# Ledger of designs, part 24: peptides against a protein of PDB entry 5TDY

Target 1, 88 residues: chain A of PDB entry 5TDY
Amino acid sequence: EKKIDGRRKAAVLLVALGPEKAAQVMKHLDEETVEQLVVEIANIGRVTPEEKKQVLEEFLSLAKAKEMISEGGIEYAKKVLEKAFGPE

## One batch from the design tools (peptide; aimed at target 1 Q24 V25 L29 T33)

Design b2_p25_1_s4 (made by RFdiffusion4, then SolubleMPNN; from b2_p25_1, 13 letters changed)
Fold by OpenDDE base, seed 2:
Structure b2_p25_1_s4 (fold): chain B 88 residues (1-88), chain A 25 residues (1-25)
Amino acid sequence: as target 1 above (88 residues)
Amino acid sequence: IEEVKKLSPEEIAEIIKELLAKEEA
């Protein structure tokens, strides 16, 4: 699994969310953070399906850890199977 | 991504804040 820095993860997520949802999210961040993330987004380049999947799964895991969403569901099941029987 | 989109913008922002704090280079 390729290492992705936090700034890159955030940028990948924001792009994946789409402009409307991303804008809503950024309204909850401080001005300096927004500017930093805008730069990352501007220079995001190619986002591979694998990278996108990795980022989204981590965010989903973090959300579940914070009890924002329940443990389970199709996405969670996929992650479990990948961890148990996947390439890594 | 659809499941992530179910989170509120504030919830997503909270995760981002912590992620940026933990992995600050």
Scores: peptide ipSAE 0.645, ipTM 0.910, DockQ to the pose 0.620
OpenDDE base, seeds 1, 3, 4, 5: peptide ipSAE 0.642, 0.641, 0.641, 0.639; ipTM 0.909, 0.909, 0.908, 0.908

Design b2_p25_2 (made by RFdiffusion4)
Pose (drawn by RFdiffusion4):
Structure b2_p25_2 (pose): chain A 88 residues (1-88), chain P 25 residues (1-25)
Amino acid sequence: as target 1 above (88 residues)
Amino acid sequence: SLLDSEKVWSDVVDAVLTVLEEEEE
């Protein structure tokens, strides 16, 4: 009945990635976050492929948003350099 | 106390992208 929250989505994603990949992700999290994600995974309960799909698709949308922010800055910086070196 | 769930989710997203970037290096 409870709504899926961020902690749940993180746990579903880490379970879906397999242990080795999830372990590489955990190295980039602080101790408090790691411990709380452990409890979340220990309490994984049931996860259907449908829930996994929902989590993965939300991940991909956020990853794309971060790529757009990064690409936007790269495009702006290169345009500035082109103007600085070019005939303008 | 529990951490903010959306903050935890955002940190996980960033960590997954960092691991992917490291694999490309």

Design b2_p25_2_s1 (made by RFdiffusion4, then SolubleMPNN; from b2_p25_2, 12 letters changed)
Fold by OpenDDE base, seed 2:
Parts: sequence; structure tokens; C-alpha cells
Structure b2_p25_2_s1 (fold): chain B 88 residues (1-88), chain A 25 residues (1-25)
Amino acid sequence: as target 1 above (88 residues)
Amino acid sequence: EKLDPDEVWQKVVDAILKVEKEELE
């Protein structure tokens, strides 16, 4: 497993979430961060299944570590993100 | 100026969790 740039990981997630949810997420971010993400999204290119899997796993791992949501919430988020990424 | 990649990632994760929490409420 190769390390993925943090901005790349973020861009992958945002694209997977779709424009509506991505917009909601970006409302919580400062202008400079949004600008950086827009650049990454614009240059995202092809996202491999391996990248998608890795990004999701890293997200869930970090989310659990932050303990910002219950374990049940994490499971729900996992299902939502898996659907967002598509079957493949 | 490019932001620290890890910082950007952290911010996005936090934001996603906030949005998801809001949707569950």
C-alpha cells in the first residue's frame, strides 16, 4: 500500500460523495482549503479501485480515532461511502 | 501557497463527519 497525498485522498472522497454532499462538506472549510481541493479535483484523473479502497479505509480509521461519531455511525458512513464509490 | 496535505485531509474528514452527524440528527 503506497501513501496517497492528503489532498488527493480528500479529492477522491469529495468526488465520490457527489456534488451535493461535497458542497455541504466544503461549507465547513475555509476558502483557501476549498481552493486547494478544487485544484486537486480538477486534476484527479483516473481513480483506481485500489485508491478508493485505501481512501475509504483511511477515512474510517481516522474517523474512529477521532471518536467524533459512534461506532454505529461509522458503520453507516461506511455503507454510504461504499455506495457513493460504486460497486466496481 | 499550497496547504499541508495532511492538514487538508484532516479538515475534510472532520467536515464529512460533521455533515454526516447533522444528517443523522
Scores: peptide ipSAE 0.668, ipTM 0.909, DockQ to the pose 0.645
OpenDDE base, seeds 1, 3, 4, 5: peptide ipSAE 0.666, 0.662, 0.665, 0.663; ipTM 0.909, 0.907, 0.908, 0.908

Design b2_p25_2_s2 (made by RFdiffusion4, then SolubleMPNN; from b2_p25_2, 10 letters changed; failed a check: too like the target's own chain)
Amino acid sequence: MKLDPEEVWQKVVDAVLKVEEEEKK

Design b2_p25_2_s3 (made by RFdiffusion4, then SolubleMPNN; from b2_p25_2, 10 letters changed)
Fold by OpenDDE base, seed 2:
Structure b2_p25_2_s3 (fold): chain B 88 residues (1-88), chain A 25 residues (1-25)
Amino acid sequence: as target 1 above (88 residues)
Amino acid sequence: MKLDPEEVWEKVVDAVLEVEKEELE
């Protein structure tokens, strides 16, 4: 598994969430971070199925590690994100 | 200067979790 740049992972995730949720997420971020994310999104190009899978897995892993959601919540989040990414 | 890529990722993850939490409330 190849390491993905953190900014790219973020861009992939935001695109997967869609414009509405992405906008909500960006409301929680500082201006500089938003600007950098916009640049990454603009240059995202093609996102491979492997990248999508990896981003989802890393998201869930980090979320669980930070204990920001319960174990049951992880399963819910996984389903939501899988729907957001769409079937391949 | 560009922010640390991994820091950006973590910030986004935190924000996503917060948004999802808000939607469940």
Scores: peptide ipSAE 0.674, ipTM 0.913, DockQ to the pose 0.625
OpenDDE base, seeds 1, 3, 4, 5: peptide ipSAE 0.670, 0.668, 0.671, 0.668; ipTM 0.913, 0.912, 0.912, 0.913

Design b2_p25_2_s4 (made by RFdiffusion4, then SolubleMPNN; from b2_p25_2, 10 letters changed; failed a check: too like the target's own chain)
Amino acid sequence: EKLDPEEVWQKVVDAVLKVEEEEKK

Design b2_p25_3_s1 (made by RFdiffusion4, then SolubleMPNN; its pose is not in this set)
Fold by OpenDDE base, seed 2:
Structure b2_p25_3_s1 (fold): chain B 88 residues (1-88), chain A 25 residues (1-25)
Amino acid sequence: as target 1 above (88 residues)
Amino acid sequence: MEEKEEEEAKLIAEIIKEWLAESEK
């Protein structure tokens, strides 16, 4: 698989979530970070299905590794994100 | 439901922070 830059992964995820959900997420980031991400999003260009898949898989992996949510919570997050990435 | 959405947003933000930290290395 092709390695994806961390900033790009973040941008891909935010775009997939849509402007409303992305805004909710950005409320938890500092101003400088938000500004950086906005630039990345503006220059995201084409996002391949492979990138979307990699971003989703890595997200779930990290979330589970951090034990931030229960297994059931991970499944819920998976469904939400898959729905966000799929509508295209 | 609103609380759950907020928790979800916070989780996503934490993962993004992880990716950004990794990207700076």
Scores: peptide ipSAE 0.641, ipTM 0.902, DockQ to the pose 0.637
OpenDDE base, seeds 1, 3, 4, 5: peptide ipSAE 0.638, 0.635, 0.632, 0.636; ipTM 0.901, 0.901, 0.901, 0.902

Design b2_p25_3_s2 (made by RFdiffusion4, then SolubleMPNN; its pose is not in this set)
Fold by OpenDDE base, seed 2:
Structure b2_p25_3_s2 (fold): chain B 88 residues (1-88), chain A 25 residues (1-25)
Amino acid sequence: as target 1 above (88 residues)
Amino acid sequence: MAEEEEKEAKLIAEIIKEWIKESEE
């Protein structure tokens, strides 16, 4: 797989979530980070299905590795995010 | 539902912070 820049991954995820959900997420980020991500989102261009898949997989992997949620929670998060990304 | 959504948002934010940190290294 192609390595994706961290800021790019974040932008892809936020766009997929939609403006409302993205705003909820950004409430937990500092102002500087938000400004950086807004720029990335503005210049996101085309997001391939492969990028979306990779971002989702990396998200779930990292969440599990950090033990932020249980195994069942990971499955739930997967469903929520997949729904947010939408069918293609 | 609102509480659950907030927890989800916080989780996502924490992961994004990690990605941003990686991009700065």
Scores: peptide ipSAE 0.657, ipTM 0.912, DockQ to the pose 0.609
OpenDDE base, seeds 1, 3, 4, 5: peptide ipSAE 0.653, 0.652, 0.653, 0.655; ipTM 0.911, 0.911, 0.911, 0.912; seed 1 fails the geometry check

Design b2_p25_3_s3 (made by RFdiffusion4, then SolubleMPNN; its pose is not in this set)
Fold by OpenDDE base, seed 2:
Parts: structure tokens; C-alpha cells; sequence
Structure b2_p25_3_s3 (fold): chain B 88 residues (1-88), chain A 25 residues (1-25)
């Protein structure tokens, strides 16, 4: 497993979500962070299936660890995000 | 629903904040 930089993980996720959902997410971030992420997105290049998988797994793992989503909500979140990434 | 989508977006944003924070440490 190759370690992914936090900013890249965020960029990968935002691109995968699509412009509509990405915009909804980014409005919850401060201006400087948004600007940084826009740059990361612009320079994202090729995103491998392995990166997508890793980002999704790390997202769910972190969300669960911080109890940001209920135990029952984890499966729902997983499905939503998987649909956003789209099938490969 | 729009409300559910907003909650989802907020959740994702929080995780992103954590990722960014870690990358700066």
C-alpha cells in the first residue's frame, strides 16, 4: 500500500463526487483550504483504481473512528460514496 | 433529500479537514 498525501486524498474524493457534491462539501471549508484543493484538483492527473479504493476505505475508517457517523449509518455512507466514485 | 445531502457534505468536509491537518503536521 502506497501512502497518499492528505491533500491528494481530498482532491481524489472531491473529483470522484462530481461537481455538484464537491461544491456542497467545499462550502464547509475555509477559503484558503478551498484554494489549495482547487490547485490539487487541477493537478490531480491520473487517479488509479487503487487510490480510489484506498481513499474510500480511509474515509470510512476515519469517520468510524471519530464516531462522525452512527454505526448504522456507515453502510449507507459507504453506498453513497461508492456510487459517487462509480463502478470501475 | 437536500437536507440529507447537506449532512453528507458536512461529514465529508470534516474528514477532509482531518486529512489536511495531518498533511500539515
Amino acid sequence: as target 1 above (88 residues)
Amino acid sequence: SAEAEEEEAKLIAEIIKEWIKKSEE
Scores: peptide ipSAE 0.668, ipTM 0.918, DockQ to the pose 0.617
OpenDDE base, seeds 1, 3, 4, 5: peptide ipSAE 0.663, 0.661, 0.663, 0.663; ipTM 0.917, 0.917, 0.917, 0.917

Design b2_p25_3_s4 (made by RFdiffusion4, then SolubleMPNN; its pose is not in this set)
Fold by OpenDDE base, seed 2:
Structure b2_p25_3_s4 (fold): chain B 88 residues (1-88), chain A 25 residues (1-25)
Amino acid sequence: as target 1 above (88 residues)
Amino acid sequence: SAAKEQEEAELIAEIIKEWIAESEA
């Protein structure tokens, strides 16, 4: 498994979510972070199915580790994100 | 719903913050 840079992971996720959802997420980030991510998104290039899969899996892993949501919430988040990424 | 979408956005933002922190380390 190839290690993905944190900024790259964030950019991949935001692009996959689409502009509407990405905008809602970015509302919760500070100005500097947003500017950095915009640069990453602008230069994202090709995103492989492997990267998408890895980003989703790492997201779910972190969400569980942070205990930010219940187990049911994890399943909900998984469905939402998978729908956002679209079929591969 | 709008409430669930907002909750989702907050969760995603928190994870992104973690990823950004990793990249800066």
Scores: peptide ipSAE 0.660, ipTM 0.917, DockQ to the pose 0.635
OpenDDE base, seeds 1, 3, 4, 5: peptide ipSAE 0.657, 0.655, 0.655, 0.657; ipTM 0.916, 0.916, 0.915, 0.916

Design b2_p25_4 (made by RFdiffusion4)
Pose (drawn by RFdiffusion4):
Structure b2_p25_4 (pose): chain A 88 residues (1-88), chain P 25 residues (1-25)
Amino acid sequence: as target 1 above (88 residues)
Amino acid sequence: ELLTEEEAKLIAEVILDWINKTEEE
């Protein structure tokens, strides 16, 4: 009945990635976050492929959003450099 | 195959964004 929250999505994603990849991800989280995600995974309960798909697709949308922010800054910086070196 | 450092950092960032949103709500 309870709505899926961020802690649940993170746990579903880490389970889907397999232990080795999930372990690499955990090295980039603080101790408090790691412990809380452990409890979340220990309480993983049932996860259908449908729930995994929902989590992965939300991940990809956020990853794309971060790529767009990064690409936008790169495009702006290169334009500035082109103007600085070019005939303008 | 294993994750690159950049892939692992990107996944961690997204996880932290989800956690932060839950804490804010």

Design b2_p25_4_s1 (made by RFdiffusion4, then SolubleMPNN; from b2_p25_4, 13 letters changed)
Fold by OpenDDE base, seed 2:
Structure b2_p25_4_s1 (fold): chain B 88 residues (1-88), chain A 25 residues (1-25)
Amino acid sequence: as target 1 above (88 residues)
Amino acid sequence: SMLSDEEAELIAEIIKEWLEKERKE
């Protein structure tokens, strides 16, 4: 698979969440990081289905690894995020 | 609906990890 850099992954995820949820996330980031991400989002261009899939899968993997959500919650989170990404 | 603060924080932490990893590369 094609490697996606961290900034790109973050931008893809935030765009998928939409502006309101993205704002909720970004309130937990420092100002400099927010500014950087805003630039990435503005220049995101076309996001391929492959990128969306990779970002979602890695996110879920990391979320599970942090034990912040149960295994049963993974499916729920996946559905929520997939809806956010929109149909392909 | 909107994210819970916990969910938002989780996503933010993962984003931080992505960005930090890139900085180290």
Scores: peptide ipSAE 0.684, ipTM 0.918, DockQ to the pose 0.675
OpenDDE base, seeds 1, 3, 4, 5: peptide ipSAE 0.682, 0.681, 0.683, 0.680; ipTM 0.916, 0.916, 0.916, 0.916

Design b2_p25_4_s2 (made by RFdiffusion4, then SolubleMPNN; from b2_p25_4, 14 letters changed)
Fold by OpenDDE base, seed 2:
Structure b2_p25_4_s2 (fold): chain B 88 residues (1-88), chain A 25 residues (1-25)
Amino acid sequence: as target 1 above (88 residues)
Amino acid sequence: SMLSDEEAKEIAEIIKEWLEEEKKE
C-alpha cells in the first residue's frame, strides 16, 4: 500500500464528492487553500481504485473519530459519508 | 442531495488536517 500525500487525499475526496458538494466544503477553507486545492484537482489525473479506497477509508475513520469525540455515534458519520458519495 | 453546512464544515476540517500533515512533512 502506497502512502498518499495530504494534498492528494484532499483532491481525491473533493472529486469524489462532486462539484456541488465540493463547493460547499471549500466554503469553509481560506482562499489560498481553495486555490491550492483547485490546482490539485485540475492536475489530479487518474485516481486509482486503490487510492480512492484508501482515501475514503481514512475519511470514514476520521469522521468516526470526530463523532466519537463529540460523544456521538458512528451512524452519523455513515450518513455523512452516504450523503457525500451517494446520489445527489 | 446536498450536504448540510455542518457536514460540509466537518469535511473541511478533515481536509485541513490532511493539509497540515502535508506541511509537517
Scores: peptide ipSAE 0.663, ipTM 0.901, DockQ to the pose 0.708
OpenDDE base, seeds 1, 3, 4, 5: peptide ipSAE 0.654, 0.658, 0.659, 0.659; ipTM 0.901, 0.901, 0.901, 0.900

Design b2_p25_4_s3 (made by RFdiffusion4, then SolubleMPNN; from b2_p25_4, 12 letters changed)
Fold by OpenDDE base, seed 2:
Formats: sequence, structure tokens, C-alpha cells
Structure b2_p25_4_s3 (fold): chain B 88 residues (1-88), chain A 25 residues (1-25)
Amino acid sequence: as target 1 above (88 residues)
Amino acid sequence: SMLSDEEAELIAEIIKEWLEKEKEE
């Protein structure tokens, strides 16, 4: 599979979440990071189904590794994100 | 509906890791 830059992964995720949820996330980031991500989002162009799949899978893997949510929580997060990404 | 603050923070932390890892590369 093709390697995706970290900035790209972040932008893909934030766009998928939509502007309101993305704003909730970005309030936890410093100003410089937010500005960087806004640029990435503005220039995101087309996101392929493969990119969306990779980003979602890596996100879930990292979320599990952090042990911040239960297994049931992961399933919930997966559903939310899959709905956000929409159909392939 | 909106994310919980905990969910939003989790996503933000993962984004931070993605960005930091990129810097290390």
C-alpha cells in the first residue's frame, strides 16, 4: 500500500468528520498546528477510497493502543467514522 | 451529533502523533 504522510492522514480524518466535529478536535491543538492543518485541508484535493480505508484502520489501531476507550467504544468510534467517511 | 470532549481529545492526540512521527522521518 502507498505510504500516507502524517499531515495527509490528519487532513483526511478531519474532513471526514465534518467542520463541527473537526473544530472540536482542533481546539485541543496548538495554533500553529491548526493553521498547518487548515492548509492541508484546503489543499486536500481528491481522497481515494484506499486512503480513507488506511486512515480509518490506522486510527482505530492507535486508539486501541492508547487504551483510552473500551472495545465497545472502538466499535462505536468505527461506526461514527465510517458514517462520516460515507460510502466508498 | 457532536463528539464528547474525550473523543475529540483522543482524535487530537492521534493527530499529534501522526504529525510528530512525520517530523522524525
Scores: peptide ipSAE 0.685, ipTM 0.918, DockQ to the pose 0.699
OpenDDE base, seeds 1, 3, 4, 5: peptide ipSAE 0.683, 0.680, 0.683, 0.680; ipTM 0.917, 0.916, 0.916, 0.917

Design b2_p25_4_s4 (made by RFdiffusion4, then SolubleMPNN; from b2_p25_4, 13 letters changed)
Fold by OpenDDE base, seed 2:
Parts: C-alpha cells; structure tokens; sequence
Structure b2_p25_4_s4 (fold): chain B 88 residues (1-88), chain A 25 residues (1-25)
C-alpha cells in the first residue's frame, strides 16, 4: 500500500467534502494552515481510487478513536465522504 | 446538507494530526 503524506491526505479529504463543507472545516484551522492547504488543493491533480480509499479508511478510524461524536455522527460523515468520492 | 459544527471540528482535528505527523517526519 502506497504511503500518502499528511498534506495530500488533507487535500484529498477537503476536495471530497466540497467547497462549502471544506470551508466549515477550515474555520477550525489557523490562517497559515488554511493557506498551505489551499496550495495543496490547487495542485491536487489526479486522485486515485486507492488514495480515496486510504484517506477515507484512515479518517474513519481516527474519528471513531476520538469518540468526540456519536456513532450516528460518524456514519453521517462517512456518507458525506462516500457521496463525494462517488462510484469507482 | 452541511456538517454540524461538531463534525467540522472533528475533521479539522484529524487534519491537524495529519499535518503534525508530516511536520515531524
């Protein structure tokens, strides 16, 4: 399995969310971080199905581990991302 | 539909972790 750097994972996730939801997320990040992510998004290029799968799986794993939201919230996030990634 | 603020915050925290790991690498 190919390793994905952190910046790439973040960019893939934000693009998948779409501009409106991505904006909601980035409201919780500092200005410098947002600027860095915007650059990554601008240069994201082609995202492979393998990358999408890896990012989603790691995200869900980390989200569940944090237990900051209910299982229903995790499932909601999962559905949002799955819709964003679309059929492969 | 939009994310809840809680969901948006969770995603942001995970992104922060990814970026911190990258910085330390």
Amino acid sequence: as target 1 above (88 residues)
Amino acid sequence: SMLSDEEAKLIAEIIKEWLEKEKAA
Scores: peptide ipSAE 0.681, ipTM 0.911, DockQ to the pose 0.661
OpenDDE base, seeds 1, 3, 4, 5: peptide ipSAE 0.679, 0.677, 0.679, 0.676; ipTM 0.911, 0.910, 0.911, 0.911

Design b2_p25_5 (made by RFdiffusion4)
Pose (drawn by RFdiffusion4):
Formats: sequence, C-alpha cells, structure tokens
Structure b2_p25_5 (pose): chain A 88 residues (1-88), chain P 25 residues (1-25)
Amino acid sequence: as target 1 above (88 residues)
Amino acid sequence: EKFSAHNDEEYFEAVVNAFLKWLEE
C-alpha cells in the first residue's frame, strides 16, 4: 500500500545491478547512507520485473537530465572559447 | 566527498549521482 520512496528505488536499482556493480556504487556513498540501504535491501521483499522497469526508467530520466545540464555547460564554454579565438 | 541522503526521498538521487561518478572512474 505504501508509496515507493527514494530509498526503495535505490535498493531496487542496486539489486538489479548485481552485487559487484552495486558494490562499486556503494563506495561513493557515505556510511549512514550505506547502512540505511543495507536495511532496505535486507527488507527487499517482492520485486516484480515491472517494478524494476519503473525504477530503471526513472533512473534513466534523471541520468539524462544530468547529461543535459553537463552538455549545456560544455556547449556554452566552447562557444565562449570559439568567440575568444575567432574573428569576433 | 561521498554522496549522502538525509531523508527517504534523497536516497535514489544519491545512488544516481554515485552510479554516474563510478562510470566516470
């Protein structure tokens, strides 16, 4: 009945990635976050492929949003450099 | 600095950032 929250989505994603990849992700989290994610995974319960798909697609949308922010800054910086070196 | 979460809704974002950082390495 409870709504899926961020901690649940993180756990579903880490389970879907397999242990080795999930371990590499955990190295980039602080101790408090790691312990709380451990309890979330220990309480993983049931996860259907449909729930995994929902979580992966939300991940990809956020990753794309971060790529757009990064690409936008790269495009702006290169345009500034082009103007600085060019005939303008 | 490692990514952190302070409430339940922040954990997914922290994992997203951590995952992308790991790919960069």

Design b2_p25_5_s1 (made by RFdiffusion4, then SolubleMPNN; from b2_p25_5, 7 letters changed)
Fold by OpenDDE base, seed 5:
Structure b2_p25_5_s1 (fold): chain B 88 residues (1-88), chain A 25 residues (1-25)
Amino acid sequence: as target 1 above (88 residues)
Amino acid sequence: MKFSAKSDEEYFEAVVNAYLEALKE
């Protein structure tokens, strides 16, 4: 799989959520982080189906891991992604 | 609570954390 920049992954996710939900999410980010993400969203350009799928799968995996109240959530998410998409 | 990113890699997790926090509203 292709490695995607962290800022881009965040922007892709926010766009996928839609304006209303994205706005609710961004209320829980500090001002500078919001500003940088707005810039990234403004320059998002074309989002391929492949990278959108990759971002959403990583989002779901990471969010699920955090809600499961378990140790090693990030590492688990990485393993899931590796199995699903192969090494980056 | 507000989440922040100070490096490129931190942005995605910050948004995920913010999303989870927003769900509690």
Scores: peptide ipSAE 0.723, ipTM 0.951, DockQ to the pose 0.679
OpenDDE base, seeds 1, 2, 3, 4: peptide ipSAE 0.641, 0.628, 0.717, 0.718; ipTM 0.861, 0.856, 0.951, 0.949

Design b2_p25_5_s2 (made by RFdiffusion4, then SolubleMPNN; from b2_p25_5 with E1M H6K E9D F19Y W22S)
Fold by OpenDDE base, seed 1:
Structure b2_p25_5_s2 (fold): chain B 88 residues (1-88), chain A 25 residues (1-25)
Amino acid sequence: as target 1 above (88 residues)
Amino acid sequence: MKFSAKNDDEYFEAVVNAYLKSLEE
């Protein structure tokens, strides 16, 4: 897995959220942070499907860890199966 | 209170925190 810079990850996420939600999110960031992210967004260039997937997966993982929002997907399924039947 | 980042490795978490706060709106 290729390491992505933090500012770029943030920019990729904001772009993925769409302009309305991104604007709402950025209201909760201080001015200097907003300025840096706007620059990063403006110069984001091409976002590959691979890095977008990587960023969104990390976002989901981190958000779930912080707020325990509803889980799903393959990782959750693996946990369910392991708890239900144990390792073979 | 607003979230902030000073170093590169803080930006992503700052945005995630801001996102979670935005869910309260």
Scores: peptide ipSAE 0.738, ipTM 0.951, DockQ to the pose 0.677
OpenDDE base, seeds 2, 3, 4, 5: peptide ipSAE 0.734, 0.727, 0.736, 0.734; ipTM 0.950, 0.950, 0.950, 0.950

Design b2_p25_5_s3 (made by RFdiffusion4, then SolubleMPNN; from b2_p25_5, 7 letters changed)
Fold by OpenDDE base, seed 5:
Structure b2_p25_5_s3 (fold): chain B 88 residues (1-88), chain A 25 residues (1-25)
Amino acid sequence: as target 1 above (88 residues)
Amino acid sequence: MKFSARNDDEYFEAVVNAYLESLKE
């Protein structure tokens, strides 16, 4: 497992969520944070399948730990992301 | 509320928090 920069992980996740959901998410980030993430997204380049898998798994784990969504919801999100934004 | 990050290690969790907050919409 390769270490991924935090900003890159964030960018990978946002891209994986798709433009509509990413926009919804970014509404809940302050301006400076958004600016930095936009820069990172613009320079994201190629995201490997391994990176995507790593980021998604960490996302799901963290979301579950925060207990803000059901396990079923997390699994649903995983499936949607895998189908719509699978390995590139 | 808005989540924020300033250091590299803060960005991912900020986005996750923002994602979870967005689910309330």
Scores: peptide ipSAE 0.729, ipTM 0.955, DockQ to the pose 0.642
OpenDDE base, seeds 1, 2, 3, 4: peptide ipSAE 0.728, 0.726, 0.726, 0.725; ipTM 0.955, 0.956, 0.955, 0.955

Design b2_p25_5_s4 (made by RFdiffusion4, then SolubleMPNN; from b2_p25_5 with E1M H6R E9D F19I W22A L23E)
Fold by OpenDDE base, seed 2:
Structure b2_p25_5_s4 (fold): chain B 88 residues (1-88), chain A 25 residues (1-25)
Amino acid sequence: as target 1 above (88 residues)
Amino acid sequence: MKFSARNDDEYFEAVVNAILKAEEE
């Protein structure tokens, strides 16, 4: 499995969420972090199917491990990302 | 308090934390 840079994985997630949800998420990041992620998003280019799969799996794994939201909330997030990672 | 990242390996977790926080709203 090819290692993806953490900043790139983060950018892939934000793009996958769509502009509305990404905006809500970025409200919870400090200004400097947002600025760097915006730059990364601007240079994201094409996201391969392998990258999408890896990022989704790592997101779900980490989210569940943190157990910061209900199981239903995680399932909702899963559905959002799955829809976003659909056909381009 | 907002989540933050400064090194490459911090960005993914910062965004995941932010996603989880946003889902609580």
Scores: peptide ipSAE 0.729, ipTM 0.954, DockQ to the pose 0.648
OpenDDE base, seeds 1, 3, 4, 5: peptide ipSAE 0.727, 0.727, 0.726, 0.726; ipTM 0.955, 0.954, 0.954, 0.954

Design b2_p25_6 (made by RFdiffusion4)
Pose (drawn by RFdiffusion4):
Structure b2_p25_6 (pose): chain A 88 residues (1-88), chain P 25 residues (1-25)
Amino acid sequence: as target 1 above (88 residues)
Amino acid sequence: EEEEEAEEVWEKVVDAVLKVMEEEE
């Protein structure tokens, strides 16, 4: 009945990635976050492929958003350098 | 407050996954 929250999505994603990949992700989280995510995984309960798909697709949309922010800065910086070196 | 904390955990995981992918390249 409870709505899926961020902690749940993170746990579903880490379970889907397998233990080795999830372990590499955990190395980039602080101790408090790791412990809380452990409890969330220990309480994973049931996860259907449908729930996994929902979590993965939300991940990909956020990852794409971060790529767009990064690409936008790269494009702006290169345009500035082109103007600085070019005939303008 | 709890919802914000839960979303922050999700964003940290998103950033960590992308960082690990970058390290592998």

Design b2_p25_6_s1 (made by RFdiffusion4, then SolubleMPNN; from b2_p25_6, 9 letters changed)
Fold by OpenDDE base, seed 3:
Structure b2_p25_6_s1 (fold): chain B 88 residues (1-88), chain A 25 residues (1-25)
Amino acid sequence: as target 1 above (88 residues)
Amino acid sequence: SEEKKEQEIWEKVVDAILKVEEEEK
């Protein structure tokens, strides 16, 4: 796998979620982080299928590692993100 | 470091996404 910058991963995920959900997500972030993400999103350019796949996997990995949600929650999050990225 | 900052942003976003999804049920 190619290493993807943290800001890039975040931008890819936020764009995939759509503007409404992305806005809701950013309400949970500090002002400086929001500003940085807005810049990254504005310059996201092309997102490759490989990036989408890798970002999803890293999201799931981190969510599980931090035990941030239940097993059922992980499955739900997986489905939401898969739908957000679209069919491959 | 810049790498540390990027990783922190990624983790913050992941946490926020999970919170939003939980709020939406």
Scores: peptide ipSAE 0.680, ipTM 0.926, DockQ to the pose 0.601
OpenDDE base, seeds 1, 2, 4, 5: peptide ipSAE 0.668, 0.678, 0.672, 0.668; ipTM 0.921, 0.924, 0.922, 0.921

Design b2_p25_6_s2 (made by RFdiffusion4, then SolubleMPNN; from b2_p25_6, 7 letters changed)
Fold by OpenDDE base, seed 2:
Structure b2_p25_6_s2 (fold): chain B 88 residues (1-88), chain A 25 residues (1-25)
Amino acid sequence: as target 1 above (88 residues)
Amino acid sequence: MEEEKSERIWEKVVDAVLKVEEEEK
């Protein structure tokens, strides 16, 4: 797999979550980060199925690595995000 | 922008997503 730029990964994830949830997420971020993400989202272009898959995997991996969620919570998060990303 | 800063943005977003999901439970 190819390494995806961090801003790109974030933009892909936010777009997948939809505008309502993305807005909630960005409320937790500093102003500078929000501005950078808005620009990245505006220029996201086409997102391949491979990118979506990789972003989801890296999200779950990072969440687990940082012990942000329990093992039981991972499966729930996975289902929510997979549903948000939609069918491929 | 540095690659490190870009990756930091990713980490911030992941953290924020998880916080939002926790609040919705």
Scores: peptide ipSAE 0.697, ipTM 0.929, DockQ to the pose 0.547
OpenDDE base, seeds 1, 3, 4, 5: peptide ipSAE 0.694, 0.696, 0.696, 0.693; ipTM 0.928, 0.928, 0.927, 0.927; seed 1 fails the geometry check

Design b2_p25_6_s3 (made by RFdiffusion4, then SolubleMPNN; from b2_p25_6, 9 letters changed)
Fold by OpenDDE base, seed 4:
Structure b2_p25_6_s3 (fold): chain B 88 residues (1-88), chain A 25 residues (1-25)
Amino acid sequence: as target 1 above (88 residues)
Amino acid sequence: EEEKKQQEIWEKVVEAILKVEEEEA
């Protein structure tokens, strides 16, 4: 599989979450990071099904690796993001 | 350095998403 840069992965997730949730996420970020993400989101273009699957996989992997989410939270997060990406 | 910056942005966003979900719960 092709490597996706960190900014691109982040932008894909934020767009998938929708503007309301994305705005809430941005409130937790520093100004410089927000500015970088806004630019990336504006230029996101088309997101392939392969990118969506890869980003979701890497999200769950990182969350588990950093112990940032409980087992129950993993299942919930997976469902939320899968729904957010929508049907293909 | 560019790779490091990108990785940090990714990690910050992942953490922020999880925090938002916790706030909603």
Scores: peptide ipSAE 0.709, ipTM 0.926, DockQ to the pose 0.592
OpenDDE base, seeds 1, 2, 3, 5: peptide ipSAE 0.708, 0.709, 0.707, 0.703; ipTM 0.926, 0.927, 0.926, 0.926

